Peptides against a protein of PDB entry 4QMF. Designs and how they scored, part 10

Target 1, 175 residues: chain A of PDB entry 4QMF
Amino acid sequence: ESSFMTLFPKYRESYLKTIWNDVTRALDKHNIACVLDLVEGSMTVKTTRKTYDPAIILKARDLIKLLARSVPFPQAVKILQDDMACDVIKIGNFVTNKERFVKRRQRLVGPNGNTLKALELLTKCYILVQGNTVSAMGPFKGLKEVRRVVEDCMKNIHPIYHIKELMIKRELAKR

## One batch from the design tools (peptide; aimed at target 1 A118 N156 I160 K164)

Design b1_p12_4_s1 (made by RFdiffusion4, then SolubleMPNN; from b1_p12_4, 4 letters changed)
Fold by OpenDDE base, seed 4:
Structure b1_p12_4_s1 (fold): chain B 175 residues (1-175), chain A 12 residues (1-12)
Amino acid sequence: as target 1 above (175 residues)
Amino acid sequence: MEVDMSELLSEL
């Protein structure tokens, strides 16, 4: 029997309440139980006696982790697919200056979100920049690239340099 | 999905 719990920030409460029936339904397909605790501000997932695949609980863990970090349910639920992985990258500890933090975080998004869109395209990942974390979903290779770009951005390496590199590598791979 | 690379490059 396995159980995982994650805390969520208060501002997510309303949304999580709204979609929790959908979460329950998605997890029920795998015989994973789930609980939303509004007092504690937590989500819990648990195996049941009917859980057949023991590995699915880890995906359920990832699901609630993603939901806690503002990933919308229609995207987050894709984590239950076998070929989908995720990463939650903490970015809040790379720089102490708030203005510098905000500036570097904004670089990940770029004008009209184009930087983020380019990175998503090149890595084949979904990427959400929210608060002190970046949530990503996709193939392991892509996730590794996302983490590198995100962390380097917070270390003052502009994402455009990595994007250019990834573009060049992509073009070379087509030859 | 397409992105405007010229706009991205302007951030350099």
Scores: peptide ipSAE 0.037, ipTM 0.683, DockQ to the pose 0.101
OpenDDE base, seeds 1, 2, 3, 5: peptide ipSAE 0.035, 0.035, 0.033, 0.027; ipTM 0.660, 0.667, 0.681, 0.646

Design b1_p12_4_s2 (made by RFdiffusion4, then SolubleMPNN; from b1_p12_4, 5 letters changed)
Fold by OpenDDE base, seed 4:
Structure b1_p12_4_s2 (fold): chain B 175 residues (1-175), chain A 12 residues (1-12)
Amino acid sequence: as target 1 above (175 residues)
Amino acid sequence: MEVDMSELLSKL
């Protein structure tokens, strides 16, 4: 028997309440139980006696982690697929100055979201920049690249450097 | 640093 719990910020409560039936239905397909605790502000997932695949609980854990970090359900639920991985990158501790933090975080998004879009395309990942975290979903290779770019951005290495590099590597790989 | 991503995106 395995159980995982994650806390979520108060501002997510309304949304989580709205989609929790969908979460329950998605997890029921795998015989994973789930609980939304609005008092504690937590989500819990648990194996049941009917859970066949013991590994699915880890994906359920990741699901609630993603939901807690503002990933919308239609995207987050894709984590239950075997070929999908995720990463939640904490970015809030790289710089103490709030303005510098906001500026560097905004660089990840870029004008009209174009920087983020480029990074998503190059890594084949979904990427959400929200609050003090960046959530990513995709192949392991792509996730590794996302983490590098995100962390380097917070260390004052502009994402455009990595994007150009990834583009060049992509073109070379086609030859 | 200002970055124009429009051209880069068009190449993806």
Scores: peptide ipSAE 0.049, ipTM 0.753, DockQ to the pose 0.501
OpenDDE base, seeds 1, 2, 3, 5: peptide ipSAE 0.042, 0.048, 0.046, 0.045; ipTM 0.736, 0.749, 0.750, 0.750

Design b1_p12_5 (made by RFdiffusion4)
Pose (drawn by RFdiffusion4):
Structure b1_p12_5 (pose): chain A 175 residues (1-175), chain P 12 residues (1-12)
Amino acid sequence: as target 1 above (175 residues)
Amino acid sequence: EEFDMTDLLEEL
């Protein structure tokens, strides 16, 4: 009955093609069927007659969505867990110009990826920047903070204020 | 808007 599909770019195809056996196996634990269409370049997840809890299909949809945005499989299967949520943030429709987009996304990740790593440490979330998206995984509150930072960064508001704020909050909680 | 965060990130 329930079926969700997503598209993936070609540079991702090889990776998925070699790890797909691991995906159907992880999904087989929940009795969710999945198909990888190479010509169309898509992934599909479906519920079956023998699926125990159909609602997990939502998680399965998130899994393949994370897989379409260059999130590694070992990190991605964690979405099938309970205390895990995700958020794939679209950053394409903020800037009409290409140069400025790259400027603000590079500002988002920063030198040596440090400021991006700092966000991972402060929001306690896994964050990955890829093309037109920023994929995040972890606690709901930290996810809200990540979306806030990313969206406010793609708009010309620098991440430094947010990082400082989160650092102050963390040290206040340390007390 | 551009800022250097090097010193700030070293506090982590």

Design b1_p12_5_s1 (made by RFdiffusion4, then SolubleMPNN; from b1_p12_5, 6 letters changed)
Fold by OpenDDE base, seed 4:
Structure b1_p12_5_s1 (fold): chain B 175 residues (1-175), chain A 12 residues (1-12)
Amino acid sequence: as target 1 above (175 residues)
Amino acid sequence: MEVDMSELLSKL
């Protein structure tokens, strides 16, 4: 028997309440139980006696982690697929100055979201920049690249450097 | 640093 719990910020409560039936239905397909605790502000997932695949609980854990970090359900639920991985990158501790933090975080998004879009395309990942975290979903290779770019951005290495590099590597790989 | 991503995106 395995159980995982994650806390979520108060501002997510309304949304989580709205989609929790969908979460329950998605997890029921795998015989994973789930609980939304609005008092504690937590989500819990648990194996049941009917859970066949013991590994699915880890994906359920990741699901609630993603939901807690503002990933919308239609995207987050894709984590239950075997070929999908995720990463939640904490970015809030790289710089103490709030303005510098906001500026560097905004660089990840870029004008009209174009920087983020480029990074998503190059890594084949979904990427959400929200609050003090960046959530990513995709192949392991792509996730590794996302983490590098995100962390380097917070260390004052502009994402455009990595994007150009990834583009060049992509073109070379086609030859 | 200002970055124009429009051209880069068009190449993806």
Scores: peptide ipSAE 0.049, ipTM 0.753, DockQ to the pose 0.500
OpenDDE base, seeds 1, 2, 3, 5: peptide ipSAE 0.042, 0.048, 0.046, 0.045; ipTM 0.736, 0.749, 0.750, 0.750

Design b1_p12_5_s2 (made by RFdiffusion4, then SolubleMPNN; from b1_p12_5, 7 letters changed)
Fold by OpenDDE base, seed 2:
Structure b1_p12_5_s2 (fold): chain B 175 residues (1-175), chain A 12 residues (1-12)
Amino acid sequence: as target 1 above (175 residues)
Amino acid sequence: MEVDLSELLSKL
């Protein structure tokens, strides 16, 4: 049997407790067992003898990974769908200076969240910027684009440049 | 799309 565990930060504990019954119910449909350990601060998913599709455990792994990174359950649970992929992009190590990090991270969001909204629309992804990670969910192609934009932003390439490029590509694809 | 991308870009 296969199992995966992820740690979550203390500030997620209250939320995870409130939604854990929903997590359990969602995974039960696939005969995946799950455990919330509040002492260790961990979530575990594991196959059972009744698990029909062994590949679903990988999606369950992704589910708890997303939940640990502040993705809300109604969004995170969509990872169990066959056509949905995800990525958790670590952004905390690109810049040593904290103020520079914060400024670059804020550029991903932009004024009133408009930069992030534009990126979500163009890539057809859900994107959450939280702490030292960016969580994204969507089609594989879109996720690749998101990762590029996010990492380049942390490398001081402004997201607006890529957004304009993606807009042009989108218009060309409609012809 | 319900949101106009051009309008969003103008606000950046």
Scores: peptide ipSAE 0.055, ipTM 0.751, DockQ to the pose 0.089
OpenDDE base, seeds 1, 3, 4, 5: peptide ipSAE 0.052, 0.041, 0.052, 0.044; ipTM 0.745, 0.735, 0.751, 0.743

Design b1_p12_5_s3 (made by RFdiffusion4, then SolubleMPNN; from b1_p12_5, 5 letters changed)
Fold by OpenDDE base, seed 4:
Structure b1_p12_5_s3 (fold): chain B 175 residues (1-175), chain A 12 residues (1-12)
Amino acid sequence: as target 1 above (175 residues)
Amino acid sequence: MEVDMSELLSEL
């Protein structure tokens, strides 16, 4: 029997309440139980006696982790697919200056979100920049690239340099 | 999905 719990920030409460029936339904397909605790501000997932695949609980863990970090349910639920992985990258500890933090975080998004869109395209990942974390979903290779770009951005390496590199590598791979 | 690379490059 396995159980995982994650805390969520208060501002997510309303949304999580709204979609929790959908979460329950998605997890029920795998015989994973789930609980939303509004007092504690937590989500819990648990195996049941009917859980057949023991590995699915880890995906359920990832699901609630993603939901806690503002990933919308229609995207987050894709984590239950076998070929989908995720990463939650903490970015809040790379720089102490708030203005510098905000500036570097904004670089990940770029004008009209184009930087983020380019990175998503090149890595084949979904990427959400929210608060002190970046949530990503996709193939392991892509996730590794996302983490590198995100962390380097917070270390003052502009994402455009990595994007250019990834573009060049992509073009070379087509030859 | 397409992105405007010229706009991205302007951030350099």
Scores: peptide ipSAE 0.037, ipTM 0.683, DockQ to the pose 0.101
OpenDDE base, seeds 1, 2, 3, 5: peptide ipSAE 0.035, 0.035, 0.033, 0.027; ipTM 0.660, 0.667, 0.681, 0.646

Design b1_p12_5_s4 (made by RFdiffusion4, then SolubleMPNN; from b1_p12_5, 6 letters changed)
Fold by OpenDDE base, seed 2:
Structure b1_p12_5_s4 (fold): chain B 175 residues (1-175), chain A 12 residues (1-12)
Amino acid sequence: as target 1 above (175 residues)
Amino acid sequence: MEVDLSELLSEL
């Protein structure tokens, strides 16, 4: 049997407790067992003898990974769908200076969240910027684009440059 | 999802 565990930060504990019954119910449909350990601060998913599709455990792994990174359950649970992929992009290691990090991270969001919204629309992804990670959910092609934009932003390439490029590509694809 | 991208860009 296969199992995966992820740690979550203390500030997620209250939320995870409130939604854990929903997590359990969602995974039960696939005969995946799950455990919330509040002492260790961990979530575990594991196959059972009744698990029909062994590949679903990988999606369950992704589910708890997303939940640990502040993705809300109604969004995170969509990872169990066959056509949905995800990525958790670590952004905390690109810049040593904290102020520079915060400024670059804020550029991903932009004024009134418009930069992030534009990126979500163009890539057809859900994107959450939280702490030292960016969580994204969507098609593989879109996820690749998101990762590029996010990492380049942390490397001091402004997201607006890529957004303009993606807009042009989108218009060309409609022809 | 019904947001005008042009409007979003104008606010950047």
Scores: peptide ipSAE 0.038, ipTM 0.703, DockQ to the pose 0.091
OpenDDE base, seeds 1, 3, 4, 5: peptide ipSAE 0.038, 0.035, 0.036, 0.033; ipTM 0.698, 0.692, 0.713, 0.701; seeds 1, 5 fail the geometry check

Design b1_p12_6 (made by RFdiffusion4)
Pose (drawn by RFdiffusion4):
Structure b1_p12_6 (pose): chain A 175 residues (1-175), chain P 12 residues (1-12)
Amino acid sequence: as target 1 above (175 residues)
Amino acid sequence: EEFDMTELLEKL
């Protein structure tokens, strides 16, 4: 009955093609069927007659969505867990110009990826920047903070204020 | 906006 599909770029195809056996196996635990269409370049997840809890299909949809945005499989299967949520943030329709977009995304990740790593430490979330998207995984509150930072960064508001604020809040909680 | 965050990140 329930079926969700997503598209993936070609540079991702090779990786998925070699790890797909691991995906259907992880999904087999929940009795969710999945198909990888190479010509179309898509992934599909479906519920079956023998699926225990159909609602997990939502998580399965998130899994293949994370896989389409260059999130590594070992990190991605965590979405099939309970205390895990995700958020794939679209950053394409903020800037019409291509140079400014790269400038702000580069500002988002920063030198040596440090500021991006700092966000991972402060929001307690896994964050991955790829092309037109920023994929995030972890606690709901930290996810809200990540979306806030990313969206406010793709708009010309610098992440430094946010990182300072989160650092202050963290030290205040330490007390 | 452009800011150097080196000293800030070193605190982490």

Design b1_p12_6_s1 (made by RFdiffusion4, then SolubleMPNN; from b1_p12_6, 4 letters changed; failed a check: a repeat of another design)
Amino acid sequence: MEVDMSELLSKL

Design b1_p12_6_s2 (made by RFdiffusion4, then SolubleMPNN; from b1_p12_6 with E1M F3V T6S)
Fold by OpenDDE base, seed 4:
Structure b1_p12_6_s2 (fold): chain B 175 residues (1-175), chain A 12 residues (1-12)
Amino acid sequence: as target 1 above (175 residues)
Amino acid sequence: MEVDMSELLEKL
């Protein structure tokens, strides 16, 4: 038997309470048990005697990880699909200056969210910039690209350079 | 530095 636990910030509590029945139902399909602990501020997933696929617990782990990082349930639950992967990129350690951090984080989103939208389209990923993390969901290739762009952005390389590069690569691949 | 991404998005 296997179990995983993830802590969540207090501001997520209300939302998690609201959707927890949906989480339970989604995991029940795979015979994975789950617990929301409001005292500790944690989510736990656990295999049961009826869990057939041992790998699904890892996806359940990823589900609660994504939920803890503000990914909405309708998106996060897609992680249970075999072809879907995720990454939670910690961005808070690249810059100590708060203003610089906020500025670089905002570059990932861009005006009207256009930068983020472009990255999502080019990488075929879902991307959420929240707090000190960037959560991404999609194919492994796309996730690798997202991580590169996100980390480079925090290192003061503007995402537009990567976007242009990805666009060129995409055009070349169509030929 | 602010970048206008509108034109790039139209090409995607």
Scores: peptide ipSAE 0.049, ipTM 0.759, DockQ to the pose 0.599
OpenDDE base, seeds 1, 2, 3, 5: peptide ipSAE 0.047, 0.049, 0.049, 0.037; ipTM 0.752, 0.751, 0.759, 0.716

Design b1_p12_6_s3 (made by RFdiffusion4, then SolubleMPNN; from b1_p12_6, 4 letters changed)
Fold by OpenDDE base, seed 4:
Structure b1_p12_6_s3 (fold): chain B 175 residues (1-175), chain A 12 residues (1-12)
Amino acid sequence: as target 1 above (175 residues)
Amino acid sequence: EEVDLSELLKKL
């Protein structure tokens, strides 16, 4: 029997309450139990006697992790698919200066979200920049690229550099 | 999907 718990920030409480029945239903399909604790501010997933696939609990763990980081349920629930992986990239510790942090985080998004959109398309990932984390969902190869771009951005390497590189690589792969 | 960064680059 396996159990995983994640804490969520207070501002997510209302949303999580709203979608928790959907979370329960999605996990019930795999005989994974779940608990939303509003007092502690936690989500828990656990195997049951009826859980057949032991690996699904790890996906359930990832689900609640994503939900805690503001990923909307319709996107987060896709983590339960076998071919879908995720990463939660902590970006809050790269820069101590708040203004610099905000500036670099904003670079990930770019004008009208175009930088983020380009990165999503090139990596075939979903990417959400929120608070002190960047959540990504997609293939492992894409996730590796996302993490590199995100971390480098926080290290003052502009995402456009990597995006251009990814574009070139993609064009070369078509030949 | 093809990605064109021309306009994006102009905004940087």
Scores: peptide ipSAE 0.118, ipTM 0.809, DockQ to the pose 0.098
OpenDDE base, seeds 1, 2, 3, 5: peptide ipSAE 0.090, 0.097, 0.084, 0.091; ipTM 0.800, 0.799, 0.789, 0.799

Design b1_p12_6_s4 (made by RFdiffusion4, then SolubleMPNN; from b1_p12_6, 4 letters changed)
Fold by OpenDDE base, seed 2:
Structure b1_p12_6_s4 (fold): chain B 175 residues (1-175), chain A 12 residues (1-12)
Amino acid sequence: as target 1 above (175 residues)
Amino acid sequence: MEVDMSELLKKL
């Protein structure tokens, strides 16, 4: 038996309660058991004797990890698909100054969210910037690019530099 | 360097 547990912040509790039946139904298709503990503030996923593919537990682990980081269920549940990967990038530890952190995080989003939208399109990833983490879902190659841009942004390299580079690479790949 | 992100998105 394999089991994974993830803690979630208190502000996420109400949402998780509302969608937990949907989580249970999605995991039941794979014979993965799940538990929402409101006292501890945790989600747990477990294999059962009926679990056919033992590797699906790793995707279930990723599902609860994404849900804990504010990814909405309709997006997070896509992690159970074979071709879908994810990454949760911790950004809160790159900068000690709170104002500098907020400014750099805002650069990642950009005016009207345009910087983030451009990055999503170029990497073919879903990207959510929330609190001290950036959650991303998509192809492995795209996720690698997202992590680079996000971490470099927190290191004071403006995302526009990487976006321009990705645009050039995309144009070259079409010829 | 202020890049017009709106123009960049139009090219995507």
Scores: peptide ipSAE 0.055, ipTM 0.758, DockQ to the pose 0.419
OpenDDE base, seeds 1, 3, 4, 5: peptide ipSAE 0.053, 0.054, 0.055, 0.038; ipTM 0.758, 0.760, 0.759, 0.731

Design b1_p12_7 (made by RFdiffusion4)
Pose (drawn by RFdiffusion4):
Structure b1_p12_7 (pose): chain A 175 residues (1-175), chain P 12 residues (1-12)
Amino acid sequence: as target 1 above (175 residues)
Amino acid sequence: STVLEELEEELE
């Protein structure tokens, strides 16, 4: 009955093609069927007659969505867990110009990826920047903070204020 | 500290 599908770019195809057997196996634990269409370049997840809890299909949809945005499989299967949520942030329709987009996304990740790593440490979330999207996984509150930072960064508001704020909050909680 | 310094360098 329930079926969700997503598209993936070609540079991702090879990776998925070699790890797909691991995906259907992880999904087989929940009795969710999945198909990888190479010509169309898509992934599909479906519920079956023997699926125990159909709602997990939502998580399965998130899994393939994370897989379409260059999130590694070992990190991605964590979405099938309970205390795990995700958020794939679209950053494409903030800037019409291409140079400024790269400027702000590079500002999002920063030198040596340090500021991006700093966000991971402060929001306690896994964050991955790829092309037109920023994929995040972890606690709901930290996810809200990540979306806030990313969206406010793709708009010309620098992430330094946010990082400072989160640092201050963290030290205040240390007390 | 280094991350804050790097972020300050990015300011316009």

Design b1_p12_7_s1 (made by RFdiffusion4, then SolubleMPNN; from b1_p12_7, 6 letters changed)
Fold by OpenDDE base, seed 1:
Structure b1_p12_7_s1 (fold): chain B 175 residues (1-175), chain A 12 residues (1-12)
Amino acid sequence: as target 1 above (175 residues)
Amino acid sequence: DEVLKELESLLD
């Protein structure tokens, strides 16, 4: 048997409490047990004797990881699907200056969230920018592209340049 | 793809 535990920040506690029954129900379908520890501030998933797919525990691990990083349950639960992958990109350590960090993080989102939306469409990924992390869900190819754009953005390469490149590649792929 | 269209316009 295997288990995984993820800590979550205090500000997520109220939300996690409200959706934990849904988490339990979703994981029960796969015979994965789960525990919400409000004292420690942790989520745990573990296989049981009835778990028939050993790989599903890794999906469950990813689920609680996504939930800890503010991904809403209706989106996060999609990670349990075989064709869905995810990535949690840490962006807080690329720059030391807080103002610069905020500025570069805002570039990922763009005016009215349009930059992020464009990136989501081009990569076929869900992307959430929250705090010091960017959470993404989608195909592996798309996730690789997202990570590149996100990290480069924090390295002062504006996402618009990557988006332009992705748009060109998309047009070429249609032919 | 309205967002992409707008973005394309901005890039031109």
Scores: peptide ipSAE 0.037, ipTM 0.717, DockQ to the pose 0.164
OpenDDE base, seeds 2, 3, 4, 5: peptide ipSAE 0.035, 0.035, 0.037, 0.036; ipTM 0.711, 0.713, 0.721, 0.716

Design b1_p12_7_s2 (made by RFdiffusion4, then SolubleMPNN; from b1_p12_7, 4 letters changed)
Fold by OpenDDE base, seed 1:
Structure b1_p12_7_s2 (fold): chain B 175 residues (1-175), chain A 12 residues (1-12)
Amino acid sequence: as target 1 above (175 residues)
Amino acid sequence: SKVLEELESLLD
């Protein structure tokens, strides 16, 4: 039997409590057991004797990881689909200065969230910027692109540069 | 998408 556990921040507790029945139901379909520990502040997923697909536990692991990083359940649960991958990108260590960090993180979002929306569309990914992480869900190719853009942004390469590049590549691919 | 269309116009 396999099990995975992730910790979640205190501010997520209320939300996780409200959706945990939905999590349980989604995982029950795959005979994956789950536990929400409010004292420790953790989520656990584990295989059971009835778990048929051994790979689904890894997706369950990803599910709780995404939930811990503030991804809403209706989006996070999509990770259980075969065609969906995810990445949690740690961005907190690229810059030591807090103000610089905040500014660069904000560049990922952009005015009215348009920068992020553009990136999502171009990479065919869902992207959530929250705290010290960026969570992304989508195809592997798109995820690789997202990680590059996100990390470069934290390294002071403006996302617009990459967006333009991706747009050009998209246009070329249509030919 | 309106966002992409706007960005495309900037590439011209």
Scores: peptide ipSAE 0.033, ipTM 0.710, DockQ to the pose 0.120
OpenDDE base, seeds 2, 3, 4, 5: peptide ipSAE 0.031, 0.032, 0.030, 0.030; ipTM 0.688, 0.704, 0.670, 0.692

Design b1_p12_7_s3 (made by RFdiffusion4, then SolubleMPNN; from b1_p12_7, 5 letters changed)
Fold by OpenDDE base, seed 4:
Structure b1_p12_7_s3 (fold): chain B 175 residues (1-175), chain A 12 residues (1-12)
Amino acid sequence: as target 1 above (175 residues)
Amino acid sequence: DKVLEELESLLD
């Protein structure tokens, strides 16, 4: 048997309580057990004797990881699909200066969220910028691109440069 | 998408 546990911040507690029945139902389809521990502030997923696909536990692990990082359930649950991957990118350790961190993180979002939306469209990924992490869901190729853009942004390379590059590549691919 | 269309216009 296999089990995975993830901690979640206190501010997520109320939401997780609200959707946990949905989480349970989604995982029950795969015979994966799950536990929400409000005392510890943790989520646990575990295989059961009825779990048929041993790989599904890894997706369950990813599910709770995404939920812990503020990804809403309707989006996070898509991780259980075979063709869906995810990445949680830690961005909090690139810059020590708080103001600089906030500024660079905001660049990922951009005016009216247009920068982030453009990146999502170009990479075919869902992207959520929250706190000290960026959560992304999508194809592996897209995720690789997202991580590059996100990390470079925190290294003071503006996302617009990558977006332009991706746009050019997209146009070339259409020809 | 309007965002992509706007960005694409910059490539012209």
Scores: peptide ipSAE 0.035, ipTM 0.717, DockQ to the pose 0.108
OpenDDE base, seeds 1, 2, 3, 5: peptide ipSAE 0.033, 0.031, 0.033, 0.032; ipTM 0.709, 0.700, 0.705, 0.706

Design b1_p12_7_s4 (made by RFdiffusion4, then SolubleMPNN; from b1_p12_7, 5 letters changed)
Fold by OpenDDE base, seed 1:
Structure b1_p12_7_s4 (fold): chain B 175 residues (1-175), chain A 12 residues (1-12)
Amino acid sequence: as target 1 above (175 residues)
Amino acid sequence: NKVLEELESLLD
């Protein structure tokens, strides 16, 4: 048997409490057990004797990881699907200056969130920018592209340049 | 897509 544990920040506690029954129900379908520890501030998933798919525990691990990083349950639970992958990109360590960090993080989102929306469409991914992480869900190819754009953004390469490149590639692929 | 169209316009 295998288990995985993820810590979550205090500000997520109230939300996690409200949706934990839904988490339990979703994981029960796969005979994965789960525990919410409010004292420690952790989520745990573990296989049981009835778990028939050993690989599903890794999906469960990803689920609690996504939930810890503020991904809403209705979106996060999609990670249990075979064709869905995810990535949690740490962005807080690329720059030391807080103002610069905030500025570059905001570039990922753009005015009215349009930059992020464009990136989501081009990569076929869900993307959430929250705190010191960017959470993404989608196909592996798209996730690789997202990580590149996100990290480059934190390295002072504006996302618009990557988006333009992706748009061109998209048009070429249609032919 | 409206978002992509708007973005394309900004890039021109």
Scores: peptide ipSAE 0.035, ipTM 0.711, DockQ to the pose 0.172
OpenDDE base, seeds 2, 3, 4, 5: peptide ipSAE 0.033, 0.033, 0.030, 0.032; ipTM 0.706, 0.708, 0.680, 0.700

Design b1_p12_8 (made by RFdiffusion4)
Pose (drawn by RFdiffusion4):
Structure b1_p12_8 (pose): chain A 175 residues (1-175), chain P 12 residues (1-12)
Amino acid sequence: as target 1 above (175 residues)
Amino acid sequence: TEFDMTDLLKEL
């Protein structure tokens, strides 16, 4: 009955092609069927007659979505867990110009990826920047904070104010 | 808008 599909770019195909057996196995635990269409370049997840809880299909949809945005499989299967949520942030329709987009995304990740790592430490979330998207995984509150930072960064508001704020909040909680 | 965050990140 229930079926969700997503598209993936070609540079991702090879990785998925070699890890797909691991994906259908992880999904087999929940009795969710999945198909990888190479010609179309897509992934599909479906519920079956023998699926215990159909609602997990939503999580399965998130899994393949994370896989389409260059999130590694071991990190991605965690979405099939309970205390795990995700958010794939679209950053394409903020800037019409290409140079400025790269400038603000690079500002998002920063030198040596440090500021990006700092966000991971402060929001307690896994964050991955790829092309037109920023994929995040972890606690709901931290996810809200990540979206806030990313969206406010793709707009010309620098992440330094946010990182300072979160650092102050953390030290205040330490007391 | 640009800012240097080198010293700030060392605090982590």

